# Peptides against a protein of PDB entry 5OK6, part 51

Target 1, 215 residues: chain A of PDB entry 5OK6
Amino acid sequence: ELPGLDSQWRQIENGESGRERPLRAGESWFLVEKHWYKQWEAYVQGGDQDSSTFPGCINNATLFQDEINWRLKEGLVEGEDYVLLPAAAWHYLVSWYGLEHGQPPIERKVIELPNIQKVEVYPVELLLVRHNDLGKSHTVQFSHTDSIGLVLRTARERFLVEPQEDTRLWAKNSEGSLDRLYDTHITVLDAALETGQLIIMETRKKDGTWPSAQL

## One batch from the design tools (peptide; made by RFdiffusion4, then SolubleMPNN)

Design b2_p14_3_s3 (from b2_p14_3, 6 letters changed)
Fold by OpenDDE base, seed 2:
Structure b2_p14_3_s3 (fold): chain B 215 residues (1-215), chain A 14 residues (1-14)
Amino acid sequence: as target 1 above (215 residues)
Amino acid sequence: NEFFTLTISPSQPP
């Protein structure tokens, strides 16, 4: 049931549990299309539940670039295109107004960067390949805060690399050349890896030499 | 193998 307008406002905008609450690493937040949210604000601030300002179901359609994979459009800006809500607030709105049928929630995680917590709206999607078959890629999503070590472990797992096999990573850069990811302790952000970037897992030969020695 | 057609970035240490 739809609660009173003042109650709705308090639940969603409450500084402790609502939109303005502090970000905490690992928590889920949700995107709400800005126009819908503004319509909701107008509705609850208007004081009339029977008003023509009723926002209807949440519809984030304009935030998606496709309705197949439900990928976000690039370049969306918080406060302009969408509003971020904590999970509790999102679930309240969904329960009150509903979400457009078939449309998935846009859930994102709070990450901790060196100087700030941020909702990571755009995680990095990397194309993982083996050096001996660049045509067979595994697309894997990573946080900017994930280590290169995690990327390497993930690649090893996806390609079923045996524990005794030695592996390392290369990134194909924008110039089409290979940058070796030497330090596995740095983050995806530190390595400046980008969505769609090819990450090549090189496996050491049995003779102890690296395939890349032939480059 | 396409890998062997690539070049290593000059800025990379050996």
Scores: peptide ipSAE 0.399, ipTM 0.877, DockQ to the pose 0.887
Fold by OpenDDE base, seed 3:
Structure b2_p14_3_s3 (fold): chain B 215 residues (1-215), chain A 14 residues (1-14)
Amino acid sequence: as target 1 above (215 residues)
Amino acid sequence: NEFFTLTISPSQPP
């Protein structure tokens, strides 16, 4: 059952769990397509529940580049293409209006950046490979706030590296050369790693030498 | 393999 229009507006926009509430690291927020949200605003501000401004079910189709992996289109802009809602507000809207059949929610996490909290709409997708087989990749998503150490541990896990094996990472840069990721304590953001970037895990040889010594 | 065709960058960010 739909609440009163004023109650909807207060709950979604001005409530304790409304759109403008402070961001908190680790919380889930959801994307809503901008035109739908504006239609909803017009509906609830109009004061007539039977008006032609009824928004219908939430439809985020225009935000997706595909309906197989449900990846977002590149270059979407907050306030132009979508709005961000906290989990409580999102769940209210879904309960009131429904979500288009077959569409998944677009859930994202709040991350802590040096000076601000932000909803991370586009996490970094890295292509993890081994130095001896660059053609066999594992695509893994990381937060900009994740450490290089986590990337290395993830690579070791995906490639089933034994604990006694010594490994290190290289990033292939935009110029096509290799940058060694020496400091494992810096973040993905600090290392300026980007989506689609090749990350090469090098494994130390049994003789104690590194394969990269031959480069 | 393809790895040995790559070049190490002279200036590497930490």
Scores: peptide ipSAE 0.395, ipTM 0.874, DockQ to the pose 0.713
Fold by OpenDDE base, seed 5:
Structure b2_p14_3_s3 (fold): chain B 215 residues (1-215), chain A 14 residues (1-14)
Amino acid sequence: as target 1 above (215 residues)
Amino acid sequence: NEFFTLTISPSQPP
């Protein structure tokens, strides 16, 4: 059942626990399509529960580029295309109005960057490949704050690399050449890795040489 | 193999 309109507004838009609350690293936030949210605002601010401005079920359809993987459209902008709500506020709205049948929630994490907390709406999608088969990729999402070490571990896991096998990473750069990712302690952000970028896992040969020595 | 057609960048990653 819907609470009173004033109670809804206070629960969702307050500065301490609602939409305006401070971001905290690791917390989950949710995207709400902007037009729906504006309709909801108009409804609760109107003061009439029977108003024709009732927003109906949350529908984020316009934010998705596909209904298979439920990927977001590229280039969405906060405040224009969507609003961000903390988990509690999102769950309240869903409980009150429902979510369109079949649509998953759009959950994102707060990440901590050097000088700012941000909801990471677009994690970096890397194409992980082996040096001996560049055509067979695993697309994996990483946070900008994830280390290159994590990327390497993930690649090893996806390709079922044995613990005794030695591996290292290369990134194919915009010039089409290979940049070796020497420092595994830097982040995806620090390494300036981008969505769609090819990351090549090189495996050391049994003779102790690296395949790249032939380059 | 396409890998061996690539060149190593003289630049170092960040």
Scores: peptide ipSAE 0.397, ipTM 0.872, DockQ to the pose 0.612
Fold by OpenDDE base, seed 1:
Structure b2_p14_3_s3 (fold): chain B 215 residues (1-215), chain A 14 residues (1-14)
Amino acid sequence: as target 1 above (215 residues)
Amino acid sequence: NEFFTLTISPSQPP
């Protein structure tokens, strides 16, 4: 059973716990397709629970580019294509109206950037490879706030690098040349890494030389 | 190996 319309509105739009609540780093927020949300607003503001403005189940189909990996379309804009709801509000709406069969929730995390919090709708997907086989990639998702050190550790783990082996990272840039990722303490954002970018893990040779010395 | 066909950028990230 649906709660009263005024109760729904207050629960979802309440500035303390609803859509307008402050962002907090690490919290989960969820995307809702904008037209559905506007229909819901019209419904709950109309004052008639039996109104023809009933929104039905949440359907985010138009936000996805595929129904296999459930990747978002590129270039979606908050307030135009979707709204962001905190986890509690999202779960209420799903409980009241349901979610389209088979669709996963679109969960995203709040990240902290210099002097601002934001929901990271588009984390960075990097193609991790080894220097000796650029054709075998591991696609891994990273936050813009993740360090290059984390990218390196992740690459080492994926390629089962032994602890005693020395490794370092290169990024293939838009010009097709290699940028050395020297500082492992800077973020993915600071390094200006982008989705689909090739990140090459170089492993030091047993003789103490680096393969890239031959470039 | 395609790696050895690449060039190192003159500009490096910090």
Scores: peptide ipSAE 0.395, ipTM 0.875, DockQ to the pose 0.708

Design b2_p14_3_s4 (from b2_p14_3, 5 letters changed)
Fold by OpenDDE base, seed 1:
Structure b2_p14_3_s4 (fold): chain B 215 residues (1-215), chain A 14 residues (1-14)
Amino acid sequence: as target 1 above (215 residues)
Amino acid sequence: NEFFTLSISPSEPP
């Protein structure tokens, strides 16, 4: 049974706990397709629970580029293509109306940037490879706020690098040359790394030399 | 190995 229309509106739009509440780093927010949400708004504002404006199940199909990996389309804009709801509000809507069969929720995290919080709708997907085999990649998702050190640790883990082996990262830039990621304390954002970018983990040779010395 | 066909960025120190 659906709650009263006024109760639904207050629960979802309430400025303290609803859509307009302050963002907090680490919290989960969810995307809802804009037209569905506007239909819901019209329904709950109409005052008639039996209205023909009933929105039906949440359907985010138009936000996805594929139904295999459930990746978002590029270039989606908040307020035009989707709205963001905090976890509690999302779960209420799903409980009341359901989610289209087979669709996963579009969950994203709030990140802390200098002097602002935002929901990170598009985390960075990097192609991690070893210097000796550029053809075998691990695609890994990172936050823009993740450190280069985390990228390196993740690469080491994925490639089962032993603790005693020294490694470092290179990024293949848009010009096709290699930029060394010297500072492991800066973020993915600060390093200007982009989705689809090749990140090469170089492993130091047993003789103490680096393979890149041959470049 | 394709790695060795790449070049280091000119902005990189020697």
Scores: peptide ipSAE 0.361, ipTM 0.857, DockQ to the pose 0.843
Fold by OpenDDE base, seed 4:
Structure b2_p14_3_s4 (fold): chain B 215 residues (1-215), chain A 14 residues (1-14)
Amino acid sequence: as target 1 above (215 residues)
Amino acid sequence: NEFFTLSISPSEPP
């Protein structure tokens, strides 16, 4: 059952727990398509529950580039294309209005950058490959705040690398050359890794030599 | 193997 319009407004827009609440690292926030949200605002501000401005179910279709992987379109802008709601507010809206059938929620995490907390709408999707088979990739999402060490561990896990095997990472840069990711303690952000970038896991040979020594 | 057709970035130490 829908709560009163004023109650809806307070619960969603409340500065303590609503849309304007402070970001906290690790919390989940959700994207809501802007037009729907604006219609909801108009509805609850109108004071008439029977108004023709009823927003209907949440529909984020326009935010997705595909309905298979449910990837977001590139270049979406907060306040223009979508609004961000904390988990509680999102769940309220979903409970009140529903979510379009088949659409997943667009959940994102608050990350802590050096001087700011931000909802990471676009995590970095890396293409993990082995040096011996660049055509077989595993696409994995990483936070900008994730370490290169995590990327390496993830690659090792995905490729079922045994603990005794030595591995290291290369990034294929925009020029088509290889940048070695020497420091595993830096973040994905610090390494300037980008979505769609090929990350090559090199495995050390049994003779102790690296394949890249032949480059 | 396509890997061996790649070059190491000039920024890499020799």
Scores: peptide ipSAE 0.372, ipTM 0.861, DockQ to the pose 0.820
Fold by OpenDDE base, seed 5:
Structure b2_p14_3_s4 (fold): chain B 215 residues (1-215), chain A 14 residues (1-14)
Amino acid sequence: as target 1 above (215 residues)
Amino acid sequence: NEFFTLSISPSEPP
């Protein structure tokens, strides 16, 4: 059952627990399509529950580029294309109005960047490959705050590398050459890795030599 | 193997 319009407004838009709540690292926030949200605002601000401004169920269809992987369109802008709500506020709206059948919620995490918290709407999608087969990639999402060490561990796991095998990473740069990711403690952001970038896991040979020594 | 057609960035130590 829908609560009163004033109650809805207070629960969603308040500065303590609603849309204006401070970001905290690790928390989940959800995207709501901007036009729907504006319609909801108009409805609850209008003061008439029987108004023709009733927003209906939440429909984020316009934010998705595909309905297979439910990836977001590129270049979406907060405040223009979508609004961000904390988990509690999102769940209230879903409970009151419903979510379009078959659509997943668009959940994103707050990350801690130097001097700022941000909802990471677009994590970095890297193409992980092995040095011996560049044509077989695993696309994996990473936070900008994830370490290169995590990227390496993830690559090892995806390619079923044995614990005793020694591995290291290379990034293919914009010039088409290889940059070695020496420091595994820096972040994806620090390494300036980008979505769609090829990350090559090199495995040390049984003879103790590296394949890249032949380059 | 396409890997061996790539070059190491000149900024990389030998």
Scores: peptide ipSAE 0.368, ipTM 0.861, DockQ to the pose 0.811
Fold by OpenDDE base, seed 3:
Structure b2_p14_3_s4 (fold): chain B 215 residues (1-215), chain A 14 residues (1-14)
Amino acid sequence: as target 1 above (215 residues)
Amino acid sequence: NEFFTLSISPSEPP
């Protein structure tokens, strides 16, 4: 059942708990297609529940690249293409109006960057491979705030590397050469890693030499 | 393998 229009507005636009609330690292926010949200605003601000401005169910179809993997289109802009809502506000809208059948919510996390919190709409998808088999990749999503150490640990786990095996990472750069990721404490952002980039896990040989010594 | 066809970036120490 739909609450009163004023109640809807207060729940969604409340500066303390709604759309305008401060971002907090680790919290979930959701994308809402801009035109739908503007239609909802017009509906609740109009003061007439029987008006022709009823927004219908939430439909984010125009934000998706495809309906197979539900990836977002590239280059979407906050305030132009979508609005960000905190989890509570999103769940209220879904409960009141519904979500288009079969369409997943677009959930994103707040990350903490130097001197700013941001909803990370586009996390980084890396292609993890072993140095001895570049053709067999694991695609894994990372935050820009994740450490290179986490990328390395994730690669070790995906490839079932034993604890006694020593490993390190290389990134294939845009020029097609290899950049070694020496510092495991820097972030994915600091390392300038990008979606679709090949990350090569090198495993040290039993003789104590590195395969890359042959390059 | 393909790894050994790649080159290390010139910024890498020797």
Scores: peptide ipSAE 0.368, ipTM 0.858, DockQ to the pose 0.806

Design b2_p14_4_s1 (from b2_p14_4, 7 letters changed)
Fold by OpenDDE base, seed 4:
Formats: C-alpha cells, sequence, structure tokens
Structure b2_p14_4_s1 (fold): chain B 215 residues (1-215), chain A 14 residues (1-14)
C-alpha cells in the first residue's frame, strides 16, 4: 500500500535514511533516473494522490548502455542524469512503485577518498591478461580504494596461478608503454588506473628470470 | 614484441 504523500516525502527526503543523509563508507546507495525522481517529487508535493503526475514504476532504462550486462552509460552526472538514494529509501520506493520488469537495481558503494566520502558510481573495470596471452582477458571491477595487491591476488585467482609461482603487474599507459606496479600497497586511485586499462600479469620463469627482462 | 604491442581501451574514470 502506498503511504500518504507527506509520509513518502519525509521518508525519502527528510528521514534519517533519506537522500540527504551523510555518506558512510561501505554503505549501499542506489541510482534513480532523474526524470522519474522529479516526477515523483512533483507527485508527492502536489498533495493529490489521484493526480495525473503519478510517476509509475521506477525506470532506469536511460541510464544503461545495454540490457545484457546492465552497464551504465559513460559520463552520467549526479543531479542531472540520476539521484542517489540510501538503501532504505530505495527499498521504500521500489516497494511503493515497483521497478521496471527485468531491470536490476543500480547498487553502488560509498567509498572513502582523501578528504571526502563518495558513492562510487563508476568502479574501475580492468582488463586482466597474462604476459604470454594478451588476447585472453578477464574484465574485473575494482574500487578506486582497492589495493594493487588485491588486483594482483584477483589476477592470480582468475588465471589459476599456483601459490609457488611468482607474479607481478604491469599497466599499459596511454602512450602505449608499460608501467610496472611496484608498490602493491597503493590503491587503484593512487596508481591512476582507469576503466578499460590493460593490466598485464607477468609470471616469473622456472629459471628465475622475468620475461620482461629479455625484452 | 607482443607484450608491448597490445592496444587497450583507456577511459577516464569520473
Amino acid sequence: as target 1 above (215 residues)
Amino acid sequence: DSFVAAKPRLNDTP
């Protein structure tokens, strides 16, 4: 059952779990398409439940670039293309209005960056490859706050690298050269890794030499 | 060298 319009407004905008609540690292937030949200605002502010301004089900179709992988379009802007809601507010709206059939929720995490908390709408998608098979990539999503050590561990797991095998990472830069990721304690952000960037896992040879040392 | 010759796509993270 739909709550009263004032109750909806208070729950979503002004509640302790409303849109304007402080961000906390690790919390889930959800994207809502801006036009739908503005229609909802107009509906609940109008004071007439029978108004023709009823927003209908949540439809985020315009935020997706495809309906197969449900990837977001590039370059979406908060406040222009979408609004961010905390999990509680999102779940209320979905329970009241529904979500368009077949669309997944657009869930994102709050991350802690230097001096700010931010909902990470665009985690970094890296193309993980082995040095000896650049044509076989694994696309893996990482937070900007994830360590290079996590990227390396993830690459080792995806490629089924045995524990005794020694590995290291290289990033292909915009100039086409390779930058070695020496420090595994820095973050993806600190390393300035970007979506679509090729990350090459080099495996040490059994003779103790590195393939790259022979280039 | 194939190791250096890869042509990855690079996108700016917003």
Scores: peptide ipSAE 0.022, ipTM 0.576, DockQ to the pose 0.123; fails the geometry check
Fold by OpenDDE base, seed 5:
Structure b2_p14_4_s1 (fold): chain B 215 residues (1-215), chain A 14 residues (1-14)
Amino acid sequence: as target 1 above (215 residues)
Amino acid sequence: DSFVAAKPRLNDTP
């Protein structure tokens, strides 16, 4: 059963727990397609529950580039293409109106950047490869706030590197050269790593030499 | 062919 229209508005749009609430690092927020949300606003503001402005089920189809991996389209803009709702508000809307059948929620995390909190709509997708098999990439998502150390650990795990094996990372830069990621404590953001960037994991040889040192 | 010398190309993700 749908709550009263005024109750819906207050539950979703309030500044304390709704759409306007402060961002907190680690919290989940959800994307709602802008047109649907605007139709919902018009419906609840209209004051007539039997209005033709009834929004129907939430449908984020226009935000997805594919229905296989459910990746977002590139270049979506908050306030233009979608709105962000905190988890509680999202769950209320889903409970009231439903979500389009088979469509996953678009959940994103609040991250803490040096001066601001932000919902990270687009995590960085890195192409992880081994130095000896550049043709086999593993695409892995990382937060801009994740450390290079986490990228290295993730690469080691994906490639089943034994604990005793020594590894290091290289990033392919815009000039087509390779930059060593020496500092594992800096973030993906600090290292200026970008989506689609090739990250090469080099494994130390059994003789103690690095493959790259024989160049 | 060294991976560093070969200037590895970006692979298209399938």
Scores: peptide ipSAE 0.025, ipTM 0.580, DockQ to the pose 0.120
Fold by OpenDDE base, seed 3:
Order: sequence, then C-alpha cells, then structure tokens
Structure b2_p14_4_s1 (fold): chain B 215 residues (1-215), chain A 14 residues (1-14)
Amino acid sequence: as target 1 above (215 residues)
Amino acid sequence: DSFVAAKPRLNDTP
C-alpha cells in the first residue's frame, strides 16, 4: 500500500536519511530519471492521492544508451537528467511505484576522492589489449580509485598470463603516443586514465627483451 | 593502430 503523500515526501526528501543525506564511502546510491522524479514531487505535493499527476512506475529508459548492456548515456548531469537516491529511498520508491519491466536499477557506489565523497556514476571503461594482438580488446570497468596495479592484474587474468611471465602497461595518450604506466600504486584517477582509453599490456619475451625496445 | 607504429614515451601518464 502507498503511504500518505506527506509521509512519502518526508521519507524520500528528508535531509537526514533521504536524497540530501551525506554521502558515505562504499554506500550504494541509485539514479532516478529526473522527469519521473519531478512528476512524483508534483504528485506528493499536490495533496490529492487520486490526482491525474500519479507518476506511475519508475522508468529510467531515457538514461540508457542501449537495452542490451544497460550502459548509461554519456554526459548525464545530476539535477538535470537524474537525481541520486540512497539505497533505502530507492527501495521505498520501487516498492511503492514499481520499476519498469526489464530495466535494471542504476546502482552506483560512493567513492572517496581527495577531500570529497562522490557517487561514481561513470566508472572508467578501459580497453585492455596485448601488444601482439591489438585487435582483441577486453573492455573492463575500473573505479577512479582503483590502482594501476589492479588494472595490470586484471589484464593478466583476462589474457591468461602465466605467473612467471613479466608484464607491464602502456596507455595510449591523446597525441597517439604510448606512455608507460611505471607506478602501479597510483590510482586510475592519478594516472588520468579516461573511458575508452587503450591500455596495452606488454609481455616480456623469452629472450629477456621487451617488444617495445625494438620500436 | 599498432603497437609498433605507436612511439612509446618513457613518461608517466599526464
């Protein structure tokens, strides 16, 4: 059963536990399409539960670029395209109104950046390739807070690299050159890696030489 | 796009 309109408003918009509550690292937040949310606001503020302003089920269709991989459209802006709700508030709305059939929830994590918490709406999608087979890419998502060491380990795992094989990473920069990722302790953010960027895993040759040394 | 054609730079990522 739907709670009273004032109760809905207080539960979702309450600054202590709702939409405006402080971010905490590691928590899940959810995206809600802005027009639906505004329709809900109008409904609960109108004071008439039987009004024609009933928002219906949550529909985030306009936030997705595809219904296969459920990727978000690029360039979505908080407050313009979507609102962020904490998990509790999201689950309340879903329980009250439902979610459009077949749509997954758009769950994102709060990450800790230097001096700020942020909901990471867009994790970094890297194109992982081997130096000897650039035509076979693995697209993998990483947090901005993930280390280059994790990117390297992930690349080794995806390419089934044996433990005794030496590997290192290169990033293709905006100038089309390759920058070597020497420090594996820095983050994806610190390395300024971007979505769609090509990351080349180089494997050391059996003769002890690196393929890149012959370029 | 080839590994051989891309000139490696001995630089950290910008």
Scores: peptide ipSAE 0.026, ipTM 0.607, DockQ to the pose 0.395
Fold by OpenDDE base, seed 2:
Structure b2_p14_4_s1 (fold): chain B 215 residues (1-215), chain A 14 residues (1-14)
Amino acid sequence: as target 1 above (215 residues)
Amino acid sequence: DSFVAAKPRLNDTP
């Protein structure tokens, strides 16, 4: 049931629990298409529940580049293209107005960067490959705050590497050369890894030599 | 692009 218009406004815009609440690492936030949100604002501020300003169901269609994988368009800007809402506020709006049939919610996580909390709208998608089979990639999503060690562990898991096998990572850079990801304690952000970047897992040979050292 | 053809840059900077 739709609450009163003033109650809707206070619940969604309340700085303690609504849109303006502080970000906390690990929390889920949701994207709402800006035009819909503005229509909702106009509706609840108008004071007339029977107004022609009724926003209808939440429709984020314009934020998606495809309806197959439901990937976001690149270059979306907060406050221009979308509004971020905490999970509670999102769930209220969905309960009140519904979500367009077939559309998934656009859920994102708050991440902790060195000096700021941010909703990570665009996590990094890396192409993981083995040094001996560059044609078979696994696309895996990582946070900018994930360590290179996690990328390596994930690669080992995806390629079913045995615990006794020694492995290391290389990143293909924009110049087409390979940069060794030596420090596994730095983050994906610190390593400046980008979406679509090729990450090569090198496996040490049984003779104790590295394939790359024989080049 | 082969692994063999790519010159590894050893950024061994700790």
Scores: peptide ipSAE 0.023, ipTM 0.636, DockQ to the pose 0.377

Design b2_p14_4_s2 (from b2_p14_4, 7 letters changed)
Fold by OpenDDE base, seed 2:
Structure b2_p14_4_s2 (fold): chain B 215 residues (1-215), chain A 14 residues (1-14)
Amino acid sequence: as target 1 above (215 residues)
Amino acid sequence: DSFVASKPTLNDTP
C-alpha cells in the first residue's frame, strides 16, 4: 500500500535521508528520470491520491542509450535529465511505484575528489589491450579515483598475466602517441584518462628487455 | 597489429 502523500514527500525529500542529504563517499545513489520525478512531486503535492497525476512505475528508458548494456546517454545533466536519490529513498520509490520491467536501477557511487564529493555518474571506460595484440580489447570501467595501479592489476588479471611477468602501461594520447604511465599511485583522474582511451599493457620479455625499447 | 609493429611515438619522459 502506498504511504500517505505527505509521508512520501517527507521520506524522499527530507534533509537527513532524502534527496537533500549530504553526499558521503562510497555511498550508493540512484538516478531517476526527471519527468517521472516531477510527475511524482506533482502527485504527492497535489494532495489527491486518486488524481490523474499518478506517476506510474519508474521508467528511466530515456536515460539509456541502449537496452542491451544499459549504458547511459552521454551528456546527461543532474536537475535537467535526472534527479539523484540516496539508496534509501530510491528503494522506497521502487517499493511504492515499481521499476519498469527488465530495466536495471542506475546505481552510482559517491566519490571523493580533492575538493568535492560527487556522484560519479560517468565512470571511465578504458580499452585495455596487450602490446602484442592490439586488436583484442577489454573494455573495463574505472572510477576517476581508482589508481593506475588498479588499472594495471585489472589488465594483468584480464590478460591472465603470470605473477612473475613484469608489466607496465601506456596510454594512447589525443595526438596518437603513447604516454607511459610511470606512477601507479596517481588516479585515473590525475592521469587524465578518458572514456574510450586505449591503454596498452606492455609485458617485459624473458631476456629482460622491453618491447618498446626496440622502437 | 602489434605495439612493436606499429612503431608509435612513445613519450617515455618520466
Scores: peptide ipSAE 0.023, ipTM 0.556, DockQ to the pose 0.863
Fold by OpenDDE base, seed 5:
Structure b2_p14_4_s2 (fold): chain B 215 residues (1-215), chain A 14 residues (1-14)
Amino acid sequence: as target 1 above (215 residues)
Amino acid sequence: DSFVASKPTLNDTP
């Protein structure tokens, strides 16, 4: 059963626990398509439960570029295309109105950047490859706050690299050259890595030489 | 950036 309209408004549009609450690193937030949310606002602000402004089920279809991987469209903007709700508020709306059949929730994490917290709507998708097989990429998502060390560990795991094998990373830059990622303690953000960027894992040869030193 | 040094491109396999 739907709660009273004023109760819905206060539960979702609350500065302490709702849409306007402070962000905290590691928390889950959810995207809601803007037009649906605006229709919901109009419905609950109208004060008539029988109004023709009833929003129906949450439908985020316009935010997705595909219904296979449920990837978001590029260039979506908060406040224009979607609103962000904390997990509790999202779960209330889903409980009250439902979610369109077959659509997954659009869950995102709060990350801590230098001097700001934000919901990371677009994590960085890197194309991980081996130096000897550039045609076989593994697409892996990373936070901007993840270390290059994590990218390296992830690449080693995906390529089943044995613990005794030495590896290092290269990033293909916009000029088409390779930049060696020397510092593994910096973040994906600090390294200015971008979605779709090719990251090459180089494995040291058994003779102790690096493949790149022979080019 | 001091943490990223450019080296010659590993030849893109065509």
Scores: peptide ipSAE 0.014, ipTM 0.496, DockQ to the pose 0.099; fails the geometry check
Fold by OpenDDE base, seed 1:
Structure b2_p14_4_s2 (fold): chain B 215 residues (1-215), chain A 14 residues (1-14)
Amino acid sequence: as target 1 above (215 residues)
Amino acid sequence: DSFVASKPTLNDTP
């Protein structure tokens, strides 16, 4: 049975635990399609539980570019296309109304930037390759707050690099040249890495030379 | 500098 309409409104919109609560780094938030959320608002504000304004199951279909990989459409805007709910509020709505069959939740993390917390709706998708096999990419998601050191470790793991092998990263820039990612302590954001960018892992040769030094 | 501009253009089509 659904909670009372006033109880639903207070649970979801309450500034202490609901939609308006402060963001905290590392917490999970969920996207809800704006039209569904507005329909829910109209329903709970209408005061009639039997109203024709009943929102039905949560349906985020319009936020996805495909129903296979469940990737978000590019350029979605908070407050226009979707609303963000904290995990507790999302789980309440799902328990009350359900989620469209087969549709995954759109979970995102709060990240801390120098002056603001935000929900990272679009993590950076990097194309990881080896210098000797550029045709075989691994797409991996990273936070903008992740270090280049994490990108390097992840590349080493994905390519099964032995601990004794020395490796370094290059990013393909917009001009098609390669920029060496020298500082591994800076973030993906500080390095200005973008979704779809090619990241080349170079492995040092057994003779102690780098493949790039011969080009 | 976090970046060193170095390699010539690779026709890296993923």
Scores: peptide ipSAE 0.020, ipTM 0.508, DockQ to the pose 0.080
Fold by OpenDDE base, seed 3:
Structure b2_p14_4_s2 (fold): chain B 215 residues (1-215), chain A 14 residues (1-14)
Amino acid sequence: as target 1 above (215 residues)
Amino acid sequence: DSFVASKPTLNDTP
């Protein structure tokens, strides 16, 4: 059952647990399509629960570019295309109004950058491959704040690399050349890695030589 | 650098 309109407004917009609460690193936030949210605001502010302003179920269809992988459209802007809600507020709205059938929630994480916390709406999707089999890619999502060391560990895990095997990463740049990722302590952001970029894991040979040194 | 050029979120902590 829907709570009273004033209770809905206070629960979703309150400064402690609502839309305007401070961001905290590692928290989950959810995207809500802006037109739906404005309709909800008009409904709860109108004071009439039987009004024609009832928003219906949450429908984020306009935010998606595809219904296969449920990828977001590029270039979406907060306050124009969507609003961000903390997990508690999102779960209340879904409980009260429902979510459109078949649509997944658009969950995103708060990340900590040097001078700001922000919701990472567009994490980086990398194509991981082995140096000896460039045709078999594993697509993996990373935060911009993830280290190159984490990318390397993830690649090792996906390719079932044994602990005693030595590995390193190369990034294919926009010119089609390969840049070696020497520092594993820098972030995906610092390395300027982008969605769709090919990341090549090179494995050291048993003779102690690197495959790339023989090219 | 789409990430760096992105507008700050409403609840960004300064």
Scores: peptide ipSAE 0.026, ipTM 0.494, DockQ to the pose 0.020

